# Ledger of designs, part 66: peptides against a protein of PDB entry 1ZZD

Target 1, 109 residues: chain A of PDB entry 1ZZD
Amino acid sequence: FQVVNPYLLRDLVDLGIWDEGMKQYLITQNGSIQGLPNVPQELKDLYKTVWEISQKTIINMAADRSVYIDQSHSLNLFLRAPTMGKLTSMHFYGWKKGLKTGMYYLRTQ

## One batch from the design tools (peptide; made by RFdiffusion4, then SolubleMPNN)

Design b2_p15_4_s1 (from b2_p15_4, 7 letters changed)
Fold by OpenDDE base, seed 2:
Structure b2_p15_4_s1 (fold): chain B 109 residues (1-109), chain A 15 residues (1-15)
Amino acid sequence: as target 1 above (109 residues)
Amino acid sequence: SEELALELGEEELSE
């Protein structure tokens, strides 16, 4: 079971910030580097986990697919800590983007 | 982790 992306590992080593403490940090953060102040933003953007990708972006991608699909399709959403408010907002945003029907799969940690 | 499947239709979303 690989916890750390091998390319991320390489980049962290190249930055000179890889050590046992960093390894333990990543384990506790499920591979996320978003909270690290000493990592360039470009690397944070590159190595976003599925839990850190904007849900609006995911919905936008699904809406783009809907242009070519007449049948109902499945939309997978990933939320680390969903609330009723967030879920409601996501549904309405999806509706505004043209997702008239669909099956939404919500995955949480 | 938990997986929840929701089927949403036009009428439900329009409310």
Scores: peptide ipSAE 0.008, ipTM 0.326, DockQ to the pose 0.046
Fold by OpenDDE base, seed 5:
Structure b2_p15_4_s1 (fold): chain B 109 residues (1-109), chain A 15 residues (1-15)
Amino acid sequence: as target 1 above (109 residues)
Amino acid sequence: SEELALELGEEELSE
């Protein structure tokens, strides 16, 4: 169970991009919108979470490997100079492609 | 070396 930030919900509705898919995406991303290409950067900055800020330091030092594992498929992605935004974008893409379950692994050097 | 992992199940995604 996760409650969507009401202000974020409003802004996403105003952008015309709110739907069931977006809702599920936000649940999987713990409220992060950093990887959404159709969201203005100003809004992304506004809705940065404490978790994202904390993770950014770790991600900046991360290695070039990201692994998505679900019930029927395994996807390996390699990142150059990984950032939180890139990881979020990857998750969004994965969700968009139908990855509804699985494990995400971020490896650092 | 550091590792960060996130596991998501059907129950979590449905809520």
Scores: peptide ipSAE 0.006, ipTM 0.317, DockQ to the pose 0.034; fails the geometry check
Fold by OpenDDE base, seed 3:
Structure b2_p15_4_s1 (fold): chain B 109 residues (1-109), chain A 15 residues (1-15)
Amino acid sequence: as target 1 above (109 residues)
Amino acid sequence: SEELALELGEEELSE
């Protein structure tokens, strides 16, 4: 059982980006907001935790479709210059949209 | 852990 930081919740609500998708994303990310594109850097710095050390692992898992139960929805990503932040953001977007598969194909150049 | 969280979230989003 994981509870969202109440202060983080407040800030996300104030930003107008709080919804059920965001909640689920935070749960899967152990409360990390580092990869969210619509969160100011100031807030990211404020809410850094020891869990940030595993951010790369989280993103790697998100990129691995095997972690998903259902592959009915697939997301193909095409990135010219992929970054950890971009991958996390895309996963968040896919999750928020209720996709069963976060990443089916990842193409990079 | 994280995989479990994904499963739970996926179910909720599918409802």
Scores: peptide ipSAE 0.006, ipTM 0.274, DockQ to the pose 0.029; fails the geometry check
Fold by OpenDDE base, seed 4:
Structure b2_p15_4_s1 (fold): chain B 109 residues (1-109), chain A 15 residues (1-15)
Amino acid sequence: as target 1 above (109 residues)
Amino acid sequence: SEELALELGEEELSE
């Protein structure tokens, strides 16, 4: 299990902000740099974790792919803090977008 | 982390 993306590590070193404190911060934040004030927004946008990507976007992408793939293909969804409301919303949105059947893997942090 | 695998059909997606 790797918490820090190796490319992110490189870029943080290049920025001169990598140190033991940064390492520990990333460990506690499960690799997220979104909360760091000294990191350019460009890097934050580049290095979003799977927990930070909109699941709506993931579902949109899956729906788009479903036009060309078998419905038996699985869809993986990642939620940092799942709630019943969020799960329900994903189900309905998936249905709306045409993901009517298939194996879905819900992964929680 | 935890993983839940679901075989989703119309009924499950409608909940």
Scores: peptide ipSAE 0.008, ipTM 0.342, DockQ to the pose 0.046

Design b2_p15_4_s2 (from b2_p15_4, 7 letters changed)
Fold by OpenDDE base, seed 3:
Structure b2_p15_4_s2 (fold): chain B 109 residues (1-109), chain A 15 residues (1-15)
Amino acid sequence: as target 1 above (109 residues)
Amino acid sequence: SFEEELEKNIELLEE
């Protein structure tokens, strides 16, 4: 189960466009919001996925360690029968606590 | 609430 970036989730909620349909869209688009007409361009630029970054930019990033994601902290949670509400709450909490890396996958039993 | 419960659980994990 693909989990939405918590920061992106926040922004989408703030825009008032977050719903189940949006979630499904993001899943099918591997997290990309580039194709959404109702999202400001500034937000699209902010949340470009790895696939949407030019190779030149990737090379530049490789030359500067400071741009690498700090993975020193991680949080793993296990939820039984997660609902959208629970996942949202979890992500927002993580965001508020300054988690550097969001949860990418949630495996349900 | 779920958020409160989550916060509690996370705090426990950090101990």
Scores: peptide ipSAE 0.017, ipTM 0.378, DockQ to the pose 0.024
Fold by OpenDDE base, seed 1:
Structure b2_p15_4_s2 (fold): chain B 109 residues (1-109), chain A 15 residues (1-15)
Amino acid sequence: as target 1 above (109 residues)
Amino acid sequence: SFEEELEKNIELLEE
C-alpha cells in the first residue's frame, strides 16, 4: 500500500495543482513528482523518493551517525533494480565508510 | 555519478 507524503500533499495543494488526477498520477509514479511540469525544482529536490535519492548519500548519513552512537544501527537501502555486483559494491562501500552494522534491510521495487 | 562509482567498484571487486 502506497501513501502520499502528507507534506507533499500540502505543498501540491498550496500550488493549486492537487486533484484526483494528480493523486492517481503520483500513485502510478510511485510518489515521484520529477516528471511534473509547473512544480518548482526546489520541491522536486525536496521530495525525491527513497528510490530517487542517492544511495551513496544514505550510506554516508548512516556512517555519520555511527560516529556518535556506540551501539549498532540498522541500514535500510532501496534499490529499483539491484544486481549482485551492485549490492556487493554497496556493502563494501559501507564497510569502508566505517559502518558498524551491515545492510540490515534491503527493499526492492 | 554514484552509478558510475559503483560500476568502478564492481570492476575492482571482481579483480
Scores: peptide ipSAE 0.015, ipTM 0.354, DockQ to the pose 0.188
Fold by OpenDDE base, seed 2:
Structure b2_p15_4_s2 (fold): chain B 109 residues (1-109), chain A 15 residues (1-15)
Amino acid sequence: as target 1 above (109 residues)
Amino acid sequence: SFEEELEKNIELLEE
Protein backbone atom coordinates (compact mmCIF):
# COMPACT_ATOMS: atom_id res chain seq x y z
CA PHE B 1 0.00 0.00 0.00
CA GLN B 2 0.95 3.63 -0.42
CA VAL B 3 0.87 5.77 2.68
CA VAL B 4 -0.85 9.09 2.16
CA ASN B 5 0.41 12.27 3.76
CA PRO B 6 -2.15 12.93 6.47
CA TYR B 7 -1.94 16.67 5.97
CA LEU B 8 -2.57 16.27 2.26
CA LEU B 9 -5.58 14.12 2.97
CA ARG B 10 -6.89 16.75 5.35
CA ASP B 11 -6.50 19.51 2.81
CA LEU B 12 -8.13 17.52 0.04
CA VAL B 13 -11.06 16.72 2.27
CA ASP B 14 -11.35 20.35 3.28
CA LEU B 15 -11.45 21.29 -0.38
CA GLY B 16 -14.26 18.82 -0.89
CA ILE B 17 -12.46 17.04 -3.68
CA TRP B 18 -11.61 13.81 -1.92
CA ASP B 19 -13.51 10.97 -3.54
CA GLU B 20 -12.93 7.65 -5.23
CA GLY B 21 -11.72 9.36 -8.36
CA MET B 22 -9.19 11.37 -6.45
CA LYS B 23 -8.05 8.27 -4.64
CA GLN B 24 -7.45 6.42 -7.87
CA TYR B 25 -5.68 9.42 -9.32
CA LEU B 26 -3.29 9.60 -6.42
CA ILE B 27 -2.56 5.90 -6.74
CA THR B 28 -1.46 6.35 -10.33
CA GLN B 29 0.48 9.51 -9.52
CA ASN B 30 2.25 8.24 -6.42
CA GLY B 31 0.57 10.84 -4.28
CA SER B 32 1.31 13.81 -6.49
CA ILE B 33 -1.28 16.54 -6.85
CA GLN B 34 0.74 18.63 -9.24
CA GLY B 35 -1.44 17.75 -12.18
CA LEU B 36 -4.76 18.56 -10.58
CA PRO B 37 -6.44 21.63 -12.03
CA ASN B 38 -8.82 22.08 -9.12
CA VAL B 39 -6.13 22.41 -6.47
CA PRO B 40 -4.76 25.83 -5.52
CA GLN B 41 -1.19 26.47 -6.53
CA GLU B 42 -0.32 27.20 -2.95
CA LEU B 43 -1.17 23.64 -2.01
CA LYS B 44 0.77 22.28 -4.95
CA ASP B 45 3.80 24.18 -3.75
CA LEU B 46 3.31 22.91 -0.24
CA TYR B 47 3.14 19.30 -1.38
CA LYS B 48 5.60 19.63 -4.21
CA THR B 49 7.74 16.72 -3.14
CA VAL B 50 7.37 13.57 -1.10
CA TRP B 51 10.98 13.87 -0.04
CA GLU B 52 10.07 16.27 2.71
CA ILE B 53 7.53 13.97 4.30
CA SER B 54 8.54 12.73 7.70
CA GLN B 55 9.74 9.19 7.26
CA LYS B 56 8.93 8.44 10.85
CA THR B 57 5.37 9.51 10.23
CA ILE B 58 5.14 7.27 7.20
CA ILE B 59 6.37 4.31 9.19
CA ASN B 60 3.91 5.02 11.96
CA MET B 61 1.06 5.24 9.52
CA ALA B 62 2.06 2.01 7.86
CA ALA B 63 2.35 0.23 11.17
CA ASP B 64 -1.21 0.96 12.20
CA ARG B 65 -2.58 0.80 8.66
CA SER B 66 -4.07 4.22 9.02
CA VAL B 67 -4.19 6.60 6.07
CA TYR B 68 -3.16 4.69 2.97
CA ILE B 69 -4.10 3.90 -0.60
CA ASP B 70 -4.24 0.29 -1.66
CA GLN B 71 -1.95 -0.62 -4.51
CA SER B 72 0.12 -3.51 -5.70
CA HIS B 73 3.31 -2.07 -4.29
CA SER B 74 4.32 -2.45 -0.69
CA LEU B 75 5.61 0.30 1.55
CA ASN B 76 8.05 2.56 -0.22
CA LEU B 77 10.38 4.86 1.65
CA PHE B 78 11.97 7.96 0.25
CA LEU B 79 15.19 9.50 1.47
CA ARG B 80 16.92 12.48 -0.04
CA ALA B 81 20.27 11.98 1.63
CA PRO B 82 20.21 8.76 3.59
CA THR B 83 22.88 7.69 6.00
CA MET B 84 23.49 4.21 7.23
CA GLY B 85 22.25 5.28 10.60
CA LYS B 86 18.98 6.52 9.21
CA LEU B 87 18.46 3.42 7.12
CA THR B 88 19.14 1.12 10.01
CA SER B 89 16.90 3.11 12.29
CA MET B 90 14.08 3.05 9.78
CA HIS B 91 14.32 -0.69 9.49
CA PHE B 92 14.34 -1.36 13.18
CA TYR B 93 11.76 1.28 13.92
CA GLY B 94 9.42 -0.42 11.50
CA TRP B 95 10.06 -3.69 13.22
CA LYS B 96 9.51 -2.10 16.59
CA LYS B 97 6.19 -0.72 15.44
CA GLY B 98 5.06 -4.17 14.42
CA LEU B 99 5.37 -4.14 10.68
CA LYS B 100 5.11 -7.64 9.34
CA THR B 101 7.11 -6.69 6.30
CA GLY B 102 10.15 -4.54 6.63
CA MET B 103 11.48 -2.02 4.20
CA TYR B 104 10.83 -3.39 0.75
CA TYR B 105 11.78 -0.57 -1.55
CA LEU B 106 14.07 2.35 -0.88
CA ARG B 107 14.08 5.34 -3.17
CA THR B 108 16.93 7.79 -2.91
CA GLN B 109 17.51 11.14 -4.56
CA SER A 1 23.82 2.08 24.25
CA PHE A 2 22.44 0.66 21.07
CA GLU A 3 18.94 1.69 22.00
CA GLU A 4 20.02 5.24 22.68
CA GLU A 5 21.83 5.46 19.38
CA LEU A 6 18.85 3.98 17.61
CA GLU A 7 16.50 6.52 19.12
CA LYS A 8 18.88 9.30 18.22
CA ASN A 9 18.90 8.23 14.61
CA ILE A 10 15.15 7.80 14.54
CA GLU A 11 14.77 11.41 15.55
CA LEU A 12 16.92 12.37 12.60
CA LEU A 13 14.14 11.10 10.36
CA GLU A 14 12.19 14.22 11.26
CA GLU A 15 14.88 16.46 9.85
Scores: peptide ipSAE 0.013, ipTM 0.367, DockQ to the pose 0.687
Fold by OpenDDE base, seed 5:
Structure b2_p15_4_s2 (fold): chain B 109 residues (1-109), chain A 15 residues (1-15)
Amino acid sequence: as target 1 above (109 residues)
Amino acid sequence: SFEEELEKNIELLEE
C-alpha cells in the first residue's frame, strides 16, 4: 500500500525533514501534514485532503473520545474540551518526543 | 464508529 503521496514524499525530502519519525507521524495522521510547523502553508494547502477538511466536524461530533492507533504503544489523553488544534498539537508533540507507534485515546472530562 | 474507521485506516496504511 502506498503510505505517502509520492509527491508529498519528494517535497518532504527536499525540505530535509523526512525520516522514520516523519513516516510514522504521517501514518498515524493518514498522510496529513497540516499539523507540521516546519512545513510551508502553501504545501499544506496543496496536500489538503478530504479527511482534513472534514476533520474538525468529525472531532466535534466525536467529542467523547478520539482514537489514533498505530500498533505497539498507547497514550491516553484526557481533555475537557478537545479541539482539532489541541489534538494535532498533542499528536505532534508525541511524535516529536519519540512516540513513533502507539494508540492515542482522548477522553473528555 | 469513528474509532473503528480510524483504526481500520491506520492498519490499511501500514500494510
Scores: peptide ipSAE 0.000, ipTM 0.179, DockQ to the pose 0.033

Design b2_p15_4_s4 (from b2_p15_4, 7 letters changed)
Fold by OpenDDE base, seed 3:
Structure b2_p15_4_s4 (fold): chain B 109 residues (1-109), chain A 15 residues (1-15)
Amino acid sequence: as target 1 above (109 residues)
Amino acid sequence: EFEELLEKGLKELSE
C-alpha cells in the first residue's frame, strides 16, 4: 500500500516549496507536515483533521477484520505497539481504500 | 521504501 498522500504532494508542489530538502524531511517525518514552518496553518489543520478522521475510521473498522483481512497482521502489530510511522502507514492505507471522500468533504466545508 | 513511494507518487501526479 501507499505510504505517501498524493494530495499532500500536490499541495506542496502547488505551494512551490517542493525540493530535495522537503523530500528528505517528509521521508524522516513519515509524511507529516505539522512541523514545517513554511506550510500554511490552514493546510496543516486540513491534514490534521483528515488524519484524525482516518485514524478513527481505521480503528473502528479494525473491529471488523473483513475490511483489513489482508493487512490484519500489520494492523494488529500497529495496535499493539503503535508508532508514528505505523499510524501514518495505516492512515494512508485507509485513505487509499476509500477515505478520500473525507478529505473532499473537508475541503468543501 | 518511503522514498520510492514518494517518487512514484510524484510521477503519478506528473502524468
Scores: peptide ipSAE 0.026, ipTM 0.463, DockQ to the pose 0.023
Fold by OpenDDE base, seed 2:
Structure b2_p15_4_s4 (fold): chain B 109 residues (1-109), chain A 15 residues (1-15)
Amino acid sequence: as target 1 above (109 residues)
Amino acid sequence: EFEELLEKGLKELSE
């Protein structure tokens, strides 16, 4: 039983840090963003006590929004034929890349 | 089951 708040997903997209790595991180952390670096504390505070949605819904919503994230294209290498090994690799690679890109976008806004 | 769901979702994203 793992869930993520849909509004959290939106906010992460708005921050420009949403990607497949981020999605996997949230899944492994049961929707918690408390351990995420480079996420504003205000967002962490906001989502401490907010109801979460099912993992299936997370995947569906992420699929819709990920289309608009340019970083997702490079991560598609792991998505075409996903295995547990690839998922693990994508988690770390995508997370690292997403954070770097996200921080860049935040500074340019 | 969860892993299967995740993999299916990821495959859909790659299409």
Scores: peptide ipSAE 0.019, ipTM 0.358, DockQ to the pose 0.102
Fold by OpenDDE base, seed 1:
Structure b2_p15_4_s4 (fold): chain B 109 residues (1-109), chain A 15 residues (1-15)
Amino acid sequence: as target 1 above (109 residues)
Amino acid sequence: EFEELLEKGLKELSE
């Protein structure tokens, strides 16, 4: 089942736009609010889903953590529509950034 | 080729 971010719920309620229709919309959109015209851009930026966050940013964060530990954390990436080229690029980018273990798990939507 | 192996591996991870 899909879990709605409670903080997102709060903010949507505060905006006065939370209702059953909004709930169903979020369910069908896997939690994404990017397509909502009545939501401020700052909230859209704040509540990006794992599918919407830049994979490059995730890799950067993982690389930053790896500097201080002996073994890099397992890297989980999420892609809606991955291509082989994109996957290859991500792997090489991680390698170039000094990831020790590389990508452990890749999930596609 | 390394690139081919990489692509194969990544494809398998995405299953």
Scores: peptide ipSAE 0.000, ipTM 0.252, DockQ to the pose 0.078
Fold by OpenDDE base, seed 5:
Structure b2_p15_4_s4 (fold): chain B 109 residues (1-109), chain A 15 residues (1-15)
Amino acid sequence: as target 1 above (109 residues)
Amino acid sequence: EFEELLEKGLKELSE
């Protein structure tokens, strides 16, 4: 599955443009920022590839990002073959990492 | 028991 580059997420947060709208946009665009008008071309050139990372890394990224925003963004995860065990583990891990919102969007392939 | 299940799940997610 395709996920957002953690460095891209960092840069989007630094730009102050990371929000729910941006998140949903990235989901629908499979992580591509090429169509975003408010992103510098330099960043578009840097982040042309979408890559796969572990779901644990995604959760860690979400938890880390919460320090930069007023309210925690909802966690979105992508699973090729989700199981109840994996889902439970992800939710519990997210809670332990201090995420204030639960996972409301799950993409499966 | 729950912690064991959690660890197992997280391990699978990290692979």
Scores: peptide ipSAE 0.006, ipTM 0.284, DockQ to the pose 0.545

Design b2_p15_5_s1 (from b2_p15_5, 7 letters changed)
Fold by OpenDDE base, seed 4:
Structure b2_p15_5_s1 (fold): chain B 109 residues (1-109), chain A 15 residues (1-15)
Amino acid sequence: as target 1 above (109 residues)
Amino acid sequence: EEEEELEKGIKELEE
C-alpha cells in the first residue's frame, strides 16, 4: 500500500493531468514526479523536498484539503526510511484525520 | 471506495 502526497495530488489535478495513468505512473515511480515531462519544473522542485517534510504535516494538509475538494484525490506520503511502524502510524493517523481518499506511498531511493 | 481501500491498507499494516 502506497501513500500519495495530497498536495501533489492537488497540483496534478490542477494541471489537469491526474488520471488513472498518472496514478499508475506514480505507483511505479514510488511517487516521484521528477520524470514527468508535463509537470512544471517549479512543481518538481517543490516536491523534491517532500522527503524532508513531516509526513504528519502532509497528512494534515491533505485532510484539510479534503474538506474543500468535491472530488476524490490521492495523498502521497514520502518516507526516507520507512518502517512498518511508521507506515502503520501514518495510515492510522490519516484514517484518524478522516482521509477518505486513497493514499500512495513513495520511498526515497 | 477509496475509504475501503485505505481500511484494507491499514489492516494489512496491522498484520
Scores: peptide ipSAE 0.019, ipTM 0.362, DockQ to the pose 0.041
Fold by OpenDDE base, seed 5:
Structure b2_p15_5_s1 (fold): chain B 109 residues (1-109), chain A 15 residues (1-15)
Amino acid sequence: as target 1 above (109 residues)
Amino acid sequence: EEEEELEKGIKELEE
């Protein structure tokens, strides 16, 4: 399991966004918060580290554990113009919704 | 169909 930085945990709690979904998200993202849409940039800058994974790595990790959400709108955004932000948002959304049990994970070759 | 499209999209991101 991945241990979350206690200060990061505090800040996420203060933002009111810490929950089981967020915890699982961070685990899947190797602790990176860079792609979180609901986190202020200043906080992202604060917790950026030398081991921060690249944008491409974030995408790959998110894709590896990407949750298929049967929502046409979310899926369409991803398919038409996939970006790190969109993929992360989709992944985050999936985890936040607690779709773990019914998730469909697409594995790439 | 949507799953296939999603898979393609993911693959494209990894290129």
Scores: peptide ipSAE 0.019, ipTM 0.356, DockQ to the pose 0.127
Fold by OpenDDE base, seed 2:
Structure b2_p15_5_s1 (fold): chain B 109 residues (1-109), chain A 15 residues (1-15)
Amino acid sequence: as target 1 above (109 residues)
Amino acid sequence: EEEEELEKGIKELEE
C-alpha cells in the first residue's frame, strides 16, 4: 500500500530533506510528518493524515459535500480508539447535519 | 439527557 502522499513526497524533495532515512521514518509513522522538526508548520497542517484530523471536521466536510454529490458517495470515518459513545455521537451528528448516505465504512487504527 | 450525551460525544471527536 502507498504510505506517502505523492504531493508530500514532492514537497519533501523540494525541501531537500528526502532520503532513505526519511522514507523509513514515514513508514513507521504511517505517513505522518508532524514530528519532523525540519518541516514548516504550514506543511504539517496541510498533510495531516486521516488519523490526525478531527472526525467532527470530516463529518462537517461530508455534510457540506452531500449537498452537491449523489447518493453513491459515502462517508468513511477513521477512529483511533472507538467507543460506543463516540460512535453514537458520530452517527447522530452526521444525521443532524443532514448526510444523505451517512457513515458507510468505519476504519480503526 | 440525550442531547447532553450527544454534546459530550461530539466534543470527544475533537480530541
Scores: peptide ipSAE 0.020, ipTM 0.442, DockQ to the pose 0.797
Fold by OpenDDE base, seed 1:
Structure b2_p15_5_s1 (fold): chain B 109 residues (1-109), chain A 15 residues (1-15)
Amino acid sequence: as target 1 above (109 residues)
Amino acid sequence: EEEEELEKGIKELEE
């Protein structure tokens, strides 16, 4: 099943656009609101799904965290359509950024 | 060539 972000739900309710149709729309869109014309761009930027966030940014954030921890941490990446080239690039990029472990879990859509 | 491929792949990870 798919879980709707509770904060997104709140904001959609506050906008007065939450209804059953919106719920079904989100389900079909895997939580994405990027295609909704009646949602402010600010909210679209705020509620990017894991598929819409730059994985490079995620890697950068993981690298930043690695500076402050002694133990290796897991890294989760999300790709809609992974290719061998893209996966290789992510591994090498992570390596260049000094990650102790390249990638623990890859989730595909 | 391999480096170029890597750079292209990294760019594809960007938004």
Scores: peptide ipSAE 0.022, ipTM 0.451, DockQ to the pose 0.750

Design b2_p15_5_s2 (from b2_p15_5, 7 letters changed)
Fold by OpenDDE base, seed 1:
Structure b2_p15_5_s2 (fold): chain B 109 residues (1-109), chain A 15 residues (1-15)
Amino acid sequence: as target 1 above (109 residues)
Amino acid sequence: SFEEELEKLIKELEE
């Protein structure tokens, strides 16, 4: 399965171009938006340099929920890496269970 | 909105 990049999702929704077709396109392109004609170059530049981040790290970056797209091929998400300080300050549990269901709710103790 | 589309996606994944 492929984790949905929450930042990319927000940007695409803000542009008003997020729909089922876009979702399927991103799946086939492994998250790349470089080939989309209706996406501003500024966004392409923003997501041009990408880092491979673990599914656990992606879940930790989500504000409340991490969403996944189920598919036969398991893929890591490529996105702009956050600062190490931000990552180390975050700690959540239950992510592994969330991955299996395609959705993870962030919880704190 | 972003929140509305996210909720729709979540609903789809939960089915």
Scores: peptide ipSAE 0.024, ipTM 0.476, DockQ to the pose 0.029
Fold by OpenDDE base, seed 3:
Structure b2_p15_5_s2 (fold): chain B 109 residues (1-109), chain A 15 residues (1-15)
Amino acid sequence: as target 1 above (109 residues)
Amino acid sequence: SFEEELEKLIKELEE
C-alpha cells in the first residue's frame, strides 16, 4: 500500500493550509489529519488511516463483499473473532484483490 | 519511512 496518499496532499493544498508546519504535523501523525481543526469532517472521514477505521465498518464492508464470493465459511470464521490486525489485512487485500484473496491471506499468514 | 515517502511525493508533485 501507499504510505502517503497523494490525494490527501492535494486536498490539503487546495484548502490552502499546506505549509511546512502541516508537513511536520503529518510526519508526526503518520498521515492522520483527524486532529486538525481546520479540515472539514468530510475530508477527515475520507482520509482515515487504517488504524482509524472502525472494526465495525470493516466487518460491514467484508460482509457486503461476501455476497459475491464462494468462501463464506472462511469469512464467517474470521468474523467471529476479528482483530484489528486481521481486519486491516483483510481490508486492504479484500479491497484491492477481492475478498477471496484477503481471506486466503489471512488464513496463510 | 513515512517521512521519506512524503518527501518523495512532495518532490514529485513539485516537478
Scores: peptide ipSAE 0.050, ipTM 0.638, DockQ to the pose 0.017
Fold by OpenDDE base, seed 5:
Structure b2_p15_5_s2 (fold): chain B 109 residues (1-109), chain A 15 residues (1-15)
Amino acid sequence: as target 1 above (109 residues)
Amino acid sequence: SFEEELEKLIKELEE
């Protein structure tokens, strides 16, 4: 599943533009706000790419959702410059958080 | 311990 950067969510709520439509838009845009006309450029610069989102935050959100279902959702991670060490860290962190489903997609840029 | 090593890995993830 896709997750939204919690800090981005906060900023969108503070702007008063967060609604179901915005949520669906972000899902279709893989979390990108670059195409939104009603978002200040400053925020666009701050959240320029989804690749800058903390991978730990994504894993935490995925683990939290797993509390409400029988099995964990597929976890998709995005890495700009993946290393074997970083991949190992993500694997073990996911294990500790109780994720039942391993990494399904590893996206690189 | 394994737990200590795991915590180190988690910390490295945020770096």
Scores: peptide ipSAE 0.014, ipTM 0.301, DockQ to the pose 0.378; fails the geometry check
Fold by OpenDDE base, seed 4:
Structure b2_p15_5_s2 (fold): chain B 109 residues (1-109), chain A 15 residues (1-15)
Amino acid sequence: as target 1 above (109 residues)
Amino acid sequence: SFEEELEKLIKELEE
């Protein structure tokens, strides 16, 4: 399911850039504001969608958790348009970071 | 869908 962040809308209103055009833009971009030139980068970083979060960051967090737990944990990845090459790279990166378990759940946009 | 959720949220904020 898709969730809309209410604080994003509030911030856009506070910036004075909320209008019908912005609304339609968000709809077409599935909530992404990364392509908007008039939005501060800090806000772009704050309001990344699940598809925009660095996959390496996700893997790093999973690897960090693995250090502190004895039991295996699942790794969930969200990829917008995965290719075989990209998937291979992700698996390799996970292995390189010492993940004890393989990828449990892969969701594509 | 995102559009549906967005419309719902906008409606709630406008109340």
Scores: peptide ipSAE 0.042, ipTM 0.640, DockQ to the pose 0.016

Design b2_p15_5_s3 (from b2_p15_5, 8 letters changed)
Fold by OpenDDE base, seed 4:
Structure b2_p15_5_s3 (fold): chain B 109 residues (1-109), chain A 15 residues (1-15)
Amino acid sequence: as target 1 above (109 residues)
Amino acid sequence: DFEEELERNIKELES
């Protein structure tokens, strides 16, 4: 059983492959990256047996980081738009919705 | 609180 951990999320971000689709994929795969074709095998091997902290802590940190990462990318997008107020509202709405859903799915794994 | 911190960060970026 693989669980998404903050170090994996960091590495995925560093690889430039982190996005909403990736997040949802990880959720549906219970944190496993073994099925991802665009991830180096070395990374798969590394995280295949990674277990550094409790599952609860991993889930919490992963959820927090996922929210942060999503928000970071979304924020960059919204800052490019002229209507900051409207986009900010949309951002927070989307964030809250995504966070609640993500937390639900992560906690049930 | 993460949300509060995020809101502050957003406001700072918008200023």
Scores: peptide ipSAE 0.013, ipTM 0.327, DockQ to the pose 0.034; fails the geometry check
Fold by OpenDDE base, seed 5:
Structure b2_p15_5_s3 (fold): chain B 109 residues (1-109), chain A 15 residues (1-15)
Amino acid sequence: as target 1 above (109 residues)
Amino acid sequence: DFEEELERNIKELES
C-alpha cells in the first residue's frame, strides 16, 4: 500500500520547488525524495518512506518500546522484496533484542 | 492508488 504524507507536500511548496515536474517525479518514485539534489538532507531523513527505513532500525525501535509494554505487542514490518534469508535474519535479530513477540504482520510491496 | 491519493492531498492543500 501507499501512504502520501501531506506534510511533505507542504514542505515542498514552502521550498518553492513544487511544480508539475515535481508531481510527476513523486509519482514515479512512490513518494521518495531521496534523489532530489535541492532538498536538505534533514528533510530527506524526515520523509523516508516505509520502504527506505532499515528493518534493523524498525526492530530496534520495537525493542525500545517493548521495555515499557507489559503485554506482548505486535510488530509490523514492511519489506519490498522479502527473502527467506532476510526473514530469518529479522527473526533472529528480534530475538537477540529481546522482543516479546515475533513478527505478527508482514507487508510487502 | 498512490497517484489518486496524491491528487486528493494536493487538492486539499490548495483549498
Scores: peptide ipSAE 0.031, ipTM 0.548, DockQ to the pose 0.017
Fold by OpenDDE base, seed 2:
Parts: structure tokens; C-alpha cells; sequence
Structure b2_p15_5_s3 (fold): chain B 109 residues (1-109), chain A 15 residues (1-15)
């Protein structure tokens, strides 16, 4: 599944840089705006995709905001013995179950 | 896919 933050689109419109070229750029970059020269760093920091968020940040977010219990055992395993695959799964599972704050762009890898 | 989701959001934003 994929989730695109609609507020990113609004901010790009507010910056006056939204056009067909920008749309195609986002598609090819899977929602990443890190390579755009005319976007403020503040927005780049805000709108990071799951691949651009550090694994440490993902772990911290999961530990801090874990409100779901049905994935608690899996989450603990991911935290204790994290792999890239497990961290990705943890991120998506956390998002689906309750870790929605701070997650702007999500897609299955 | 991502493109489909993006297009949907664009349509919602511009509606």
C-alpha cells in the first residue's frame, strides 16, 4: 500500500513550483523531494519518505508511540534484532496499527 | 501503486 501526504502537495502549490513536471518528478522519486533545489530545507526535513528516515528514528517512534498490542511481540523482536526487512515491516505495521503521526510517505517495498 | 495514489490525492486537492 502507498500513502501520499496531501499537505506536501499543498506546500508545493504554495511555493509556486507545482506543475506537470513536478508531478512526474514525485512519481519517479517515490514521493521524495530531497533532490529539489528550490524547496526549503525545513520542508525537506518535514516530508521524508520511509526510506529517508533513519532506522534509529523509526525505532524511537515505534517505542514512543506504540499504542497497538496485537503487534507487540513482533515489535519487540524487531527492536531486539533489527534487520532492514524487519524495520521496514515494523514501520508499516506500526503505521497501520497506530503510529500515524510523523509518517508522511509510506509505500510497500 | 504510488502513481495511482498520487493522482487520487491531486484530484482531491484540486476539487
Amino acid sequence: as target 1 above (109 residues)
Amino acid sequence: DFEEELERNIKELES
Scores: peptide ipSAE 0.029, ipTM 0.525, DockQ to the pose 0.020
Fold by OpenDDE base, seed 1:
Structure b2_p15_5_s3 (fold): chain B 109 residues (1-109), chain A 15 residues (1-15)
Amino acid sequence: as target 1 above (109 residues)
Amino acid sequence: DFEEELERNIKELES
């Protein structure tokens, strides 16, 4: 599952680098701009895809939110190439971080 | 499909 950030398109247009070539590049890279040399690092950091963000970071953020809410919240993780060991580790890590609920949705690329 | 979603977003931004 891939999410296209509409603001990414805007920023690329603002940079003056949006064209058909850029469009095709994004398609082949599944929305990643990390490999573009003419894009500021600030934007690269801002528009990291869900596949480029550490799953531990996502879990940490979810855990931080969970301590301030009484109700359970859904946790969505995105894995490009999950293994049984990796999945088990993530579940265990989430448990250790005090998540109120387990992983609600696991999406794979 | 990523391409389809991208095309949709482009159209929305252009409208």
Scores: peptide ipSAE 0.031, ipTM 0.535, DockQ to the pose 0.018

